# Peptides against a protein of PDB entry 3VA4: the designs that were tried, part 11

Target 1, 107 residues: chain A of PDB entry 3VA4
Amino acid sequence: EPIGQLRLFSGTHGPERDFPLYLGKNVVGRSPDCSVALPFPSISKQHAVIEISAWNKAPILQDCGSLNGTQIVKPPRVLPPGVSHRLRDQELILFADFPCQYHRLDV

## One batch from the design tools (peptide; aimed at target 1 P41 I43 K45 N68)

Design b1_p26_2_s4 (made by RFdiffusion4, then SolubleMPNN; from b1_p26_2, 23 letters changed)
Fold by OpenDDE base, seed 5:
Structure b1_p26_2_s4 (fold): chain B 107 residues (1-107), chain A 26 residues (1-26)
Amino acid sequence: as target 1 above (107 residues)
Amino acid sequence: AAKEKEEAEAKANEEKEAKRLAELAK
């Protein structure tokens, strides 16, 4: 049962995709082994990680030293590698140039 | 929602333009 969701908005790459997020580490990356697999060249094989320690705690987003970075849209912030960022519900995130949104599921 | 999507897309587009400009300016 997913605790959260990461939505990849539609774009030139294709339609919108929703990725379930679970307790523990949810790796975002180009590698097909990633929980959130974004099979795009500009995404690092292991780009970032969303760690959810509990259903009632904000997930922690960390960039994993990606080539093209991870950004928070509002307020604008480039995430330094390895620095923890607590995700707010409905947080807008850029992995490289791919716009995404985190959504906390009601579970 | 549509607003959030648009906001994120706008930021993404901004990044794309910046990258394109940087690439062309090399």
Scores: peptide ipSAE 0.318, ipTM 0.782, DockQ to the pose 0.049
OpenDDE base, seeds 1, 2, 3, 4: peptide ipSAE 0.253, 0.077, 0.189, 0.124; ipTM 0.720, 0.621, 0.702, 0.629

## One batch from the design tools (peptide; aimed at target 1 R30)

Design b1_p27_1 (made by RFdiffusion4)
Pose (drawn by RFdiffusion4):
Structure b1_p27_1 (pose): chain A 107 residues (1-107), chain P 27 residues (1-27)
Amino acid sequence: as target 1 above (107 residues)
Amino acid sequence: EELTDLQEELKNLQEELTDLQEELKNL
C-alpha cells in the first residue's frame, strides 16, 4: 500500500495528477520507468529521488543533478544536488517549474 | 489536427534536446 502521495497541482498540463509513494526509492523523472513520471520536457529523465525507510519515518528527497533544479517552496530553498532533505507533510516542492505537494498517508 | 501534430512533434524535439543537455552535463 502507498505510504505517501505526491500531488502534481493542476496547470497548463491539465488537472491535478496524484502519484503514490511507496517504501524504498521513488524516482521522480520524465522517463516512463520512473516511479513518479512527470512527462514534461523541462523535467530531467532522472530528476530526484524520494526515499522512504518506513511508514513512520520522514521521506528523504534528493535532487539527482537535474537540469532545472529542485526547490522547496516554503521556506524558499534550492536543494543542491545530492543533499538530503527530510520532507514534511504538506510540504510544497518544485521540480523544475512544476509545483507539487507531499502528503504523508495513514498508516 | 495539424496544430496538435505539430505540438506533439515540438514536445518530442524538446525531450530529445533535454536528453542531449543531460548527456553534455554528465561529461
Fold by OpenDDE base, seed 2:
Parts: sequence; structure tokens; C-alpha cells
Structure b1_p27_1 (fold): chain B 107 residues (1-107), chain A 27 residues (1-27)
Amino acid sequence: as target 1 above (107 residues)
Amino acid sequence: EELTDLQEELKNLQEELTDLQEELKNL
């Protein structure tokens, strides 16, 4: 069962979408085989990764050297490639210019 | 609005603290 959720907010790209996050690596990217598939030109094929090592541990977000970057909204921070960021519940993330929100699920 | 932001930040920090405490416990 999913341990977390990544919500892509509605926008010019279309309606809101929710992506389940599981134990292990959840790749965010334009490639259709990504766990979080964001089929948009500004998203890199493998843009970022959200790794969940355990149900009781905060996920770790890393940018994978994306072209248009990954940033935390509050407080604002651009993630350097490969630098680990511990995700907090309800945290807002920008993958390129696409706003998303991480939600911790009750498991 | 500022209060809401602070409340959310507090919640996030509390959850992070809980996670870290659990991680320490399991070392």
C-alpha cells in the first residue's frame, strides 16, 4: 500500500492528479515509466527521486540533475543535484514550474 | 494567514522531530 502521496495541482496542463508513493525509490520525471510521470516538456526524463526507506521515516527528495530544477516552496530553496532533502508533511515542491504537494498517509 | 503558515510549520517540525526520534531509537 502507498505510504505517501504526491499531488500535482491543477493548472494549464490539466486537472489535479494524485500519485501514490511507495517504499523505495519513486522517480519523478517525464518518462512514462516513472512512478510519478509528469509528461511535460519542462520536466526531465528523470527529474527527481523521492525515496522512502520506511513507513515511519520522512521521505528523501533529491534532484537528479534536472534541467529546470527542483525547489522547495516554504522556505524557498533550490535543491542542488544529489543533495538530500527531508520532506515534511504537506510540503510544497516545484518540479520545474509545476507545483506539487507531498502528503503523508496514515499507514 | 501568517498564523496558518506558522501552524503548518510547527506541525511539520513536530513530525520531523518525531521521525528523527524514531530513527535514533532504531540505531
Scores: peptide ipSAE 0.053, ipTM 0.547, DockQ to the pose 0.018
OpenDDE base, seeds 1, 3, 4, 5: peptide ipSAE 0.027, 0.018, 0.020, 0.018; ipTM 0.491, 0.448, 0.461, 0.446

Design b1_p27_1_s1 (made by RFdiffusion4, then SolubleMPNN; from b1_p27_1, 25 letters changed)
Fold by OpenDDE base, seed 1:
Structure b1_p27_1_s1 (fold): chain B 107 residues (1-107), chain A 27 residues (1-27)
Amino acid sequence: as target 1 above (107 residues)
Amino acid sequence: AAEEAERRAREAALVEENERREAALAA
């Protein structure tokens, strides 16, 4: 059962998509085998990772050295590669230019 | 048609840039 959810907002790419997040590492990237597969040219094959250690602990987001970066929307912050960012519930994230939102699931 | 071709070209370029960076990181 998923512990969290990453929502990709609708845009020019298409409709909104929701990706389940599980315990462990959830890789965000263009590669189809990623937990959060974002098949878009501006997304790196291995773009970022959301690591969830427990249902009651904030996930950790890390950029994996992506070309177009990973950013927190508010307050605005570009995540340096490999630097851990603790995600807050409902946090808005930009993977390259794709806006997403993390949501903690009540399980 | 031209606009579509341009879009595809732009997308291909973006992929190539990513691949180039990824290759550099792996090296």
Scores: peptide ipSAE 0.522, ipTM 0.870, DockQ to the pose 0.578
OpenDDE base, seeds 2, 3, 4, 5: peptide ipSAE 0.515, 0.241, 0.479, 0.511; ipTM 0.867, 0.733, 0.854, 0.865

Design b1_p27_1_s4 (made by RFdiffusion4, then SolubleMPNN; from b1_p27_1, 23 letters changed)
Fold by OpenDDE base, seed 4:
Structure b1_p27_1_s4 (fold): chain B 107 residues (1-107), chain A 27 residues (1-27)
Amino acid sequence: as target 1 above (107 residues)
Amino acid sequence: MEEERRRREEEEELFRENERLEAEKAA
């Protein structure tokens, strides 16, 4: 059962998609074997990681040195590679130019 | 009510934590 969810908003790329997030590392990237596979050229093969621990359900987001970056929308922040950001429920995230939203599931 | 309150407080704490980390980065 997923602990969280990452929603990719609809856009020119296609319809909205929801990705389940589990305990451990959830890799966001263009590579098809990523937990959150975003098959878009502007997304790095391994773009970012969302890590969820058993003792702390609030995920930690880190950029993995992506080419086009990872950003928090509000308050606006560009995440330097490897810098931790604790995700709040309903947090809005940009992976490159793709807007996403984290949702904490009540599990 | 209690669950909602606790959850809200946790989210607020997460916000403050991130703000603190950002401030430390800037310093």
Scores: peptide ipSAE 0.308, ipTM 0.784, DockQ to the pose 0.020
OpenDDE base, seeds 1, 2, 3, 5: peptide ipSAE 0.249, 0.275, 0.247, 0.238; ipTM 0.750, 0.762, 0.757, 0.753; seed 2 fails the geometry check

Design b1_p27_2 (made by RFdiffusion4)
Pose (drawn by RFdiffusion4):
Structure b1_p27_2 (pose): chain A 107 residues (1-107), chain P 27 residues (1-27)
Amino acid sequence: as target 1 above (107 residues)
Amino acid sequence: SALSSELHSLHLELNRTLDLLESLLSS
């Protein structure tokens, strides 16, 4: 069962798209092989990873050296490549120009 | 551990280089 959710907000690309997040590595990228496939040209083929060790542990987000970056929306931050960031519930993230929101599920 | 850190940093730089090259070719 999914233990988290990545919401890609509605936009030019159409209505909101929700992606389940599971224990282990959840790769965000453009490649259809990615656990979270965001099939938009500005997204890197391997853009970021959301690693989840347990349903009761905060996911760790890292940028994988993406071209257009990964940012935390609030407080505003750029995530340097390879630096771990612990995701908070309802935290807004940008992958390139695409805003998303992480939600922890229950349980 | 130092070598693994160095190789990981290099992997991230290659990834970004590969994305840049793909972007230039698609332009």
Fold by OpenDDE base, seed 1:
Structure b1_p27_2 (fold): chain B 107 residues (1-107), chain A 27 residues (1-27)
Amino acid sequence: as target 1 above (107 residues)
Amino acid sequence: SALSSELHSLHLELNRTLDLLESLLSS
């Protein structure tokens, strides 16, 4: 059922965690009701959003005006708020200082 | 349906192709 997966790598915060991503909006943020809940002080309550189209299953990442930003790792790029970025399979993302990886599922 | 499955497969292939192209362009 999930279209993709967002992996939070293990670190000082704790172990690795995988978050399923579904059609529609998958909000990344510190708020516990976020689809990708990252309960860390450097993460904004609503930090970013990964929206996946029901039509083409393309995942679009947008920063929501977060305090500490959203970055693509390779090639390095800071996402201005509201600017759309199409996520590639295995793409590495920084939400604030937390490294994550998007995985496109074969479903 | 068969059509739905074909469309799904097409979009999957398209996204994989786009991933490849974008990777090449960013190298």
Scores: peptide ipSAE 0.497, ipTM 0.845, DockQ to the pose 0.021
OpenDDE base, seeds 2, 3, 4, 5: peptide ipSAE 0.477, 0.468, 0.432, 0.481; ipTM 0.867, 0.863, 0.851, 0.868

Design b1_p27_2_s1 (made by RFdiffusion4, then SolubleMPNN; from b1_p27_2, 22 letters changed)
Fold by OpenDDE base, seed 1:
Structure b1_p27_2_s1 (fold): chain B 107 residues (1-107), chain A 27 residues (1-27)
Amino acid sequence: as target 1 above (107 residues)
Amino acid sequence: MEEEERRKQEELERNFEEDRREAEAAA
């Protein structure tokens, strides 16, 4: 059962998409086998990872050495590759230039 | 631990470089 959700906001790429997040590593990337598959040229094949170790712990976001970066929107921050960022509920994230939002599911 | 960290860093760098090369090839 999903513990979280990553929402890709609608844009020029198309409509909004919601991706379930599970315990363990949820890879964000252009590769179709990624947990969060973002099939866009500016997204790295393996762009970032959202790791959820437990339902009662904040997920950890890490950039995987992406070409176009991973950013937190508010407060603005570019995530250095491999550095852990603890996600807050409703956190707004930019994968390259694609705005997303993490949402914790109450399950 | 040092070996593990080194490996992780190499993976990050490889990932970046692969994307860079791909982008350059596409440009």
Scores: peptide ipSAE 0.505, ipTM 0.862, DockQ to the pose 0.952
OpenDDE base, seeds 2, 3, 4, 5: peptide ipSAE 0.021, 0.135, 0.100, 0.109; ipTM 0.485, 0.637, 0.618, 0.601; seed 4 fails the geometry check

Design b1_p27_2_s2 (made by RFdiffusion4, then SolubleMPNN; from b1_p27_2, 16 letters changed)
Fold by OpenDDE base, seed 4:
Order: structure tokens, then sequence, then C-alpha cells
Structure b1_p27_2_s2 (fold): chain B 107 residues (1-107), chain A 27 residues (1-27)
């Protein structure tokens, strides 16, 4: 059962897409094996990871040394590689130049 | 630990360099 959701907003790449997030590590990347597969050239094969623990439903976002970075939109800030960032519900994220939004599911 | 932190930094840098190399090769 998914604990959260990552929404990729619609854009020149195509329509909006929703990715379920589960307990454990949810890898974001260009690789088709990623839980959140973003098949775009500017996305690293293993771009970032969203980890959700059983006792703390607030996900931890961490950039995996991506080429084009991971950023928080409001307020704008680049996440240093390997540094944990606690996601808030409705948090807006940029993976490279792709805007996404985290949403905690009510389950 | 300091050793673990260093290992993490190395892996992150390797990932970054691999992505850069791939981008250059695709150009």
Amino acid sequence: as target 1 above (107 residues)
Amino acid sequence: SAAEAERRRELLEQNRQEDLAEALAAA
C-alpha cells in the first residue's frame, strides 16, 4: 500500500503522471528500474531517493549526486548531494528542470 | 562515522562523473 505520491506536473514532456511511494527507498531517476522513472535526458540514471520509514511518515529526500541537481521550489534552494531533506506534505521539488509535488496519502 | 561519510561522498561523486561522461559521449 502506497504511503505517499509524487506527482510530475504536465509539460512539454507530456501529461501529468503520478507515482506511488512506498515504505523504504523510492529511487528517482532516468533508469527504467527506478520506482519513480523519469525517462528524460536531463535526469540522472539514479538522480535522488525518497525514503519513508514506518515510524516517520515524513519522507526524506536526498540527491544522489545528480548532474543537474535536486531543488526545493519554495523557497528556491539547491539540495546538497547526500544531505537529507525532510519533505512536507505538498512540497514542490525540481529534479533537474522537472517540477514535481509530494503528497502524503491518507491511509 | 567519518569513514562512512567519506565513502558516501566518493560514491556520490562517482555517480556525478558517470552522468557527466555519458552526457559528453552523447553529444
Scores: peptide ipSAE 0.178, ipTM 0.709, DockQ to the pose 0.943
OpenDDE base, seeds 1, 2, 3, 5: peptide ipSAE 0.030, 0.022, 0.147, 0.146; ipTM 0.475, 0.386, 0.692, 0.695; seed 5 fails the geometry check

Design b1_p27_2_s3 (made by RFdiffusion4, then SolubleMPNN; from b1_p27_2, 20 letters changed)
Fold by OpenDDE base, seed 5:
Structure b1_p27_2_s3 (fold): chain B 107 residues (1-107), chain A 27 residues (1-27)
Amino acid sequence: as target 1 above (107 residues)
Amino acid sequence: SEEEEERRREELERNREEDRRRAEEEA
């Protein structure tokens, strides 16, 4: 069962979408095979990864060397490729210019 | 491990190369 969620906020691309996150690696990218498939030109095929080692551990976000970058919104911070960022509940993330939010699920 | 770090490095480089190629094709 999912232990987290990534929400893509609504925008010009369409309505809000919620992606379940599971134990292990959840790849964010333009490829349809990604756990979080964002089929947009500005998203890299493999853009970032959210790794969850356990239900009671904070997920780790890493940029995978994306073209248009991965950023934390508050406080504003560009994530250098391969640098681990511990996600907080309700963390706001930009994949390229697409705003998303991580949410921890109660399981 | 060092092997895991190397594999991750190679994946990063591959992604960068793919994205660079795409940017060049769109230019």
Scores: peptide ipSAE 0.077, ipTM 0.568, DockQ to the pose 0.731
OpenDDE base, seeds 1, 2, 3, 4: peptide ipSAE 0.025, 0.053, 0.072, 0.022; ipTM 0.468, 0.579, 0.571, 0.474; seed 3 fails the geometry check

Design b1_p27_2_s4 (made by RFdiffusion4, then SolubleMPNN; from b1_p27_2, 17 letters changed)
Fold by OpenDDE base, seed 2:
Structure b1_p27_2_s4 (fold): chain B 107 residues (1-107), chain A 27 residues (1-27)
Amino acid sequence: as target 1 above (107 residues)
Amino acid sequence: SAAAAEERRRELERNREEDLAAALAAA
């Protein structure tokens, strides 16, 4: 069962989409094989990863050396590749220029 | 528009190159 959710807000690309996040590594990227598949040119095939070790622990977000980066919105900051960032519930993230939001699910 | 389409094409191309470089470096 999903432990978290990543919401891609609506935009010129289309409507809002929700991606379930599971225990382990959830890869964010343009490749269709990614858990969070974002089929957009500005997204790297393997853009970032959200790793969830347990339902009661904050997920860890890491940029995988993406071309257009991964950023935290508030406060604004670019995540250095490979550096772990502990996600807060309801945290807003930019994968390239695509705004997303992490949501912790009740499990 | 044609301009937008071209920009997206360029982004895709650059991204593919960077992705490949990163993959090779990580291997």
Scores: peptide ipSAE 0.227, ipTM 0.725, DockQ to the pose 0.040
OpenDDE base, seeds 1, 3, 4, 5: peptide ipSAE 0.192, 0.037, 0.163, 0.114; ipTM 0.689, 0.585, 0.674, 0.631; seeds 1, 4 fail the geometry check

## One batch from the design tools (peptide; aimed at target 1 P41 S42 I43 S44)

Design b1_p28_1 (made by RFdiffusion4)
Pose (drawn by RFdiffusion4):
Structure b1_p28_1 (pose): chain A 107 residues (1-107), chain P 28 residues (1-28)
Amino acid sequence: as target 1 above (107 residues)
Amino acid sequence: SDETTSLAHFHARADVAAEELSAILASL
């Protein structure tokens, strides 16, 4: 069962798309093989990873050296490549120009 | 070629991406 959710907000690309997040590595990228496939040109083929050790542990987000970056929206931050960031519930993240929101599920 | 296409798409969306983000933040 999914233990988290990555909401890609509605935009030019159409209505909101929701992606389940599971225990283990959840790769965010453009490649259709990615656990979270965001098939937009400005997304890197392997853009970021969300690693989840348990349903009761904070996911860890890292940028994988993406071209257009990964940012935390609030407080505003750029995530340097390879630096771990613990995701909070309802935290807004940008992958390139695409805003998303992480939600922890229950349980 | 892939990096050029990515960058061109990213910069083409600069204004509309900012508007989309602002709309999201105002709706929360």
Fold by OpenDDE base, seed 1:
Structure b1_p28_1 (fold): chain B 107 residues (1-107), chain A 28 residues (1-28)
Amino acid sequence: as target 1 above (107 residues)
Amino acid sequence: SDETTSLAHFHARADVAAEELSAILASL
């Protein structure tokens, strides 16, 4: 079962979508093979990864050297490629210019 | 709708950090 959720807010691209997050690597990217598939041209094929370990269910977000970057909204932070960022519940994330929110599921 | 509510929440949170967010966007 999923232990987290990534919400893509609605926008010009379409309606809101919720992506389940599981233990292991949850790849965010334009490629349809990604766990969080964001089929938009401004998203890199493999844009970022949200990794959740069995020992620590707090996700680690890393940008994978994306073209248009990954940013945390509050507090503001541009994530350098490969640098680990521990996600907090309800954290707002920009993948390129797509606003998302991480939600920890209580399971 | 759920979408409207969630987006409203996003905007509310983003507005709190609007200036900081602007700085991020400017760096893109």
Scores: peptide ipSAE 0.050, ipTM 0.618, DockQ to the pose 0.047
OpenDDE base, seeds 2, 3, 4, 5: peptide ipSAE 0.049, 0.029, 0.035, 0.039; ipTM 0.598, 0.567, 0.613, 0.625

Design b1_p28_1_s1 (made by RFdiffusion4, then SolubleMPNN; from b1_p28_1, 15 letters changed)
Fold by OpenDDE base, seed 3:
Structure b1_p28_1_s1 (fold): chain B 107 residues (1-107), chain A 28 residues (1-28)
Amino acid sequence: as target 1 above (107 residues)
Amino acid sequence: SEAEEALKAFESRKEEAKAELEAILASL
C-alpha cells in the first residue's frame, strides 16, 4: 500500500533507512510517534509533514516550524514554515543536516 | 552517494558565500 518512500542516506548516524509513505499526512520528526521517525537531537519532535492526497498527485512537503529547518537541495531552497512544496520524484531534501530522498513507488 | 555529494556542495557554497560577504564588508 505504500505510495512513496523517503530514504535517509547513510552517515555517521548509521546505515541507510527507508520509510514507507502512505495516503494522508506522513509526519517527519524526532518523536517515535512520527511515521518517519528520525531519532536525532537536531530534528524537531514534529519537524515536517509529507501529505499525499492521491496516488497520481505530487506529495506536498511542509516544514512545521522546525528549529533547524527543512531545505531542498536542487535547486537550494529553505522552506518557510507552513509553505507548501510539491515534491518531485527523486528529490533531495535536508531535514536539519540529514540528507534524504523522496521516491515515488510504482503503484 | 548523490545526497552526500549534494550536501558537500551545498555546504561549500554556503561557506563561499559567507567568505565573500565578509570580504565585501571588510572592503567598505
Scores: peptide ipSAE 0.032, ipTM 0.513, DockQ to the pose 0.039
OpenDDE base, seeds 1, 2, 4, 5: peptide ipSAE 0.024, 0.024, 0.027, 0.024; ipTM 0.505, 0.506, 0.510, 0.510; seeds 4, 5 fail the geometry check

Design b1_p28_1_s2 (made by RFdiffusion4, then SolubleMPNN; from b1_p28_1, 16 letters changed)
Fold by OpenDDE base, seed 1:
Structure b1_p28_1_s2 (fold): chain B 107 residues (1-107), chain A 28 residues (1-28)
Amino acid sequence: as target 1 above (107 residues)
Amino acid sequence: AEDEEARAAHEARREEAAAELERILASL
């Protein structure tokens, strides 16, 4: 059962998409085998990772050394590669230039 | 070549993404 959800907002790329997030590592990237597959040129093959533990259901977001970066919107912050960021519910994230939102599911 | 393509794609859509973000924020 998913613990969270990552929403990719609609845009020129297409409609809104919701990706379930599970316990463990949820890789965000352009590679089709990623948990959150974002098949867009500006997204790195392995762009970022959202890790959720059983004991701490608040996800940890890390950029994986992506070319075009991972950013938190409010307050604005570019995530240095490999630095852990604890995601807050409803947090807005930019993977490269793609607006996303994390929300926690009540499970 | 892949990195260059990714960079170019990012730069090309940056302004649009910013506008979209503003719309999102305005709706929250």
Scores: peptide ipSAE 0.156, ipTM 0.719, DockQ to the pose 0.947
OpenDDE base, seeds 2, 3, 4, 5: peptide ipSAE 0.137, 0.088, 0.148, 0.144; ipTM 0.702, 0.610, 0.715, 0.709

Design b1_p28_1_s3 (made by RFdiffusion4, then SolubleMPNN; from b1_p28_1, 13 letters changed)
Fold by OpenDDE base, seed 4:
Structure b1_p28_1_s3 (fold): chain B 107 residues (1-107), chain A 28 residues (1-28)
Amino acid sequence: as target 1 above (107 residues)
Amino acid sequence: SEAEEALAAHEARREEAAAELAAILASL
């Protein structure tokens, strides 16, 4: 079962979408092979990664050198490539200009 | 399931989260 969820808010691209997050690496990107597939031109093929371990269920988010960047919204923080950010429950994230929210699931 | 209940709880706060996000985005 999923350990977390990444919600893509509704926007000009269409309706809200929820992506399950599992133990290990959850790649966020435009490529269809990504765990979190965001098929939008402004998203890099491999944009970011959300890694979840069994020992520490709080995900680690890293930008993968994306073209349009990854940002934490509150408090505002741009994530340089490869810099680890520990996600908090209900954290708001921008992948390029796409707003998302991480949700921790009780599993 | 626990995950299902957790998801439902998060969905219940969806409107509030969306409103907060909208306000933040408008301020960027």
Scores: peptide ipSAE 0.029, ipTM 0.625, DockQ to the pose 0.036
OpenDDE base, seeds 1, 2, 3, 5: peptide ipSAE 0.029, 0.024, 0.028, 0.026; ipTM 0.549, 0.572, 0.595, 0.579

Design b1_p28_1_s4 (made by RFdiffusion4, then SolubleMPNN; from b1_p28_1, 16 letters changed)
Fold by OpenDDE base, seed 1:
Structure b1_p28_1_s4 (fold): chain B 107 residues (1-107), chain A 28 residues (1-28)
Amino acid sequence: as target 1 above (107 residues)
Amino acid sequence: AEAAEARAAHEARREEAKAELEAILASL
């Protein structure tokens, strides 16, 4: 059913968590109603959005003007607010200080 | 002062997290 997955790696915050991603907008943020709810103070209430338009298309990641930013690790890039970034499978992402990875699911 | 310390701590954690991700990538 989910088209993708966002993995939050284990750390001082706790164990690894996997969040399913669906068609449409998957909001990443501190707010509990976010698709990817990261209840940590360094995460903005609405931090970023991963939009998946189709199962066979690369998702689009946008920072939503977060306080502490969104970064891609390789190649390194700080995402300007509102600028679309196409996610590659296995993309490593920093939401603020939280290391994550996107991967496509076989559906 | 508290805000400055919090920012510094956050930045440190960010750099650590970045290094961890780079290590993960290198281990693949």
Scores: peptide ipSAE 0.291, ipTM 0.787, DockQ to the pose 0.331
OpenDDE base, seeds 2, 3, 4, 5: peptide ipSAE 0.290, 0.259, 0.290, 0.256; ipTM 0.783, 0.767, 0.788, 0.768

Design b1_p28_2 (made by RFdiffusion4)
Pose (drawn by RFdiffusion4):
Structure b1_p28_2 (pose): chain A 107 residues (1-107), chain P 28 residues (1-28)
Amino acid sequence: as target 1 above (107 residues)
Amino acid sequence: SEVTRLERQVTDLEVQVTALEEQVTSLE
């Protein structure tokens, strides 16, 4: 069962798309093979990874050296490539120009 | 490792350029 959710907000691309997040590596990228496939040209083929060790542990987000970056929306931050960031519930993230929100599920 | 990272960014940029060229043609 999914233990988290990545919400890609509605936009020019259409209504909101929700992606389940599971234990282990959840790769965010453009490639259809990615666990979280965001099929938009500005997203890197392997853009970022969300790693989840347990349902009761904070996911770790890292940028994989993406072209257009990964940012935390609030507080505003750029995530340097390869630096771990612990995700908080309801935390807003940008992958390139695409805003998303992480939600922890229960349980 | 740094070269491989930059090669991937070149490839990603090529995809963006192709998608913009197709949008410009459609608008014309």
Fold by OpenDDE base, seed 3:
Structure b1_p28_2 (fold): chain B 107 residues (1-107), chain A 28 residues (1-28)
Amino acid sequence: as target 1 above (107 residues)
Amino acid sequence: SEVTRLERQVTDLEVQVTALEEQVTSLE
């Protein structure tokens, strides 16, 4: 069962989509093989990774050296490649220009 | 569950502390 969820907000690309997040590494990227597949040109094949080590630990977000970057919305901050960022529940993230939100599930 | 809720609060606080530490470091 999923431990978390990543929501891609609705936009020009289409309706809102929810991606389940599991224990371990959840790769965010344009590649269809990614756990969170965002099939958009501005997204790198392997854009970022959300690693969940345990149900009671905050996930760790890292940019994988993406072309168009990964940003935290509040407060605004661009994540340098490979730098760990602990995600809070309901945190808003920008992968390139695509707004997403992390949601921790009660497991 | 209550346990899950409390664990979430703890992790969120840890995240906030880290963020504040980063801010302090960037200002000094």
Scores: peptide ipSAE 0.216, ipTM 0.691, DockQ to the pose 0.018
OpenDDE base, seeds 1, 2, 4, 5: peptide ipSAE 0.067, 0.203, 0.032, 0.209; ipTM 0.563, 0.681, 0.524, 0.689; seed 1 fails the geometry check

Design b1_p28_2_s1 (made by RFdiffusion4, then SolubleMPNN; from b1_p28_2, 16 letters changed)
Fold by OpenDDE base, seed 4:
Structure b1_p28_2_s1 (fold): chain B 107 residues (1-107), chain A 28 residues (1-28)
Amino acid sequence: as target 1 above (107 residues)
Amino acid sequence: SAAAVEEQRKEDLEVLKEALEELEEALE
């Protein structure tokens, strides 16, 4: 069962999409085998990772050395590669220029 | 409520819009 959700807001790329997040590593990237597949040129093949543990269901977001970066919106923060960021519910994230939002599911 | 959720969504979108604009400017 999904522990969380990553929402990709609607835009020129198309409609809103919701990706389920599970325990373990949820890779965000352009590669089709990523848990959160964002098939866009500005997204790195393996862009970032959202890791959720059984002990702490608050996800840890890490940029994987992406070309165009991963950023937290409020407050603004560019995530250095490999640096852990604990996601808060409803947190707004930019993967490259793609706006997303993390949502914790009531499980 | 649905109204509250919608208002929050609107606020979030405005924040995202501003963030994207700043990002675009920084990348130019």
Scores: peptide ipSAE 0.204, ipTM 0.726, DockQ to the pose 0.026
OpenDDE base, seeds 1, 2, 3, 5: peptide ipSAE 0.184, 0.145, 0.199, 0.115; ipTM 0.707, 0.679, 0.727, 0.631

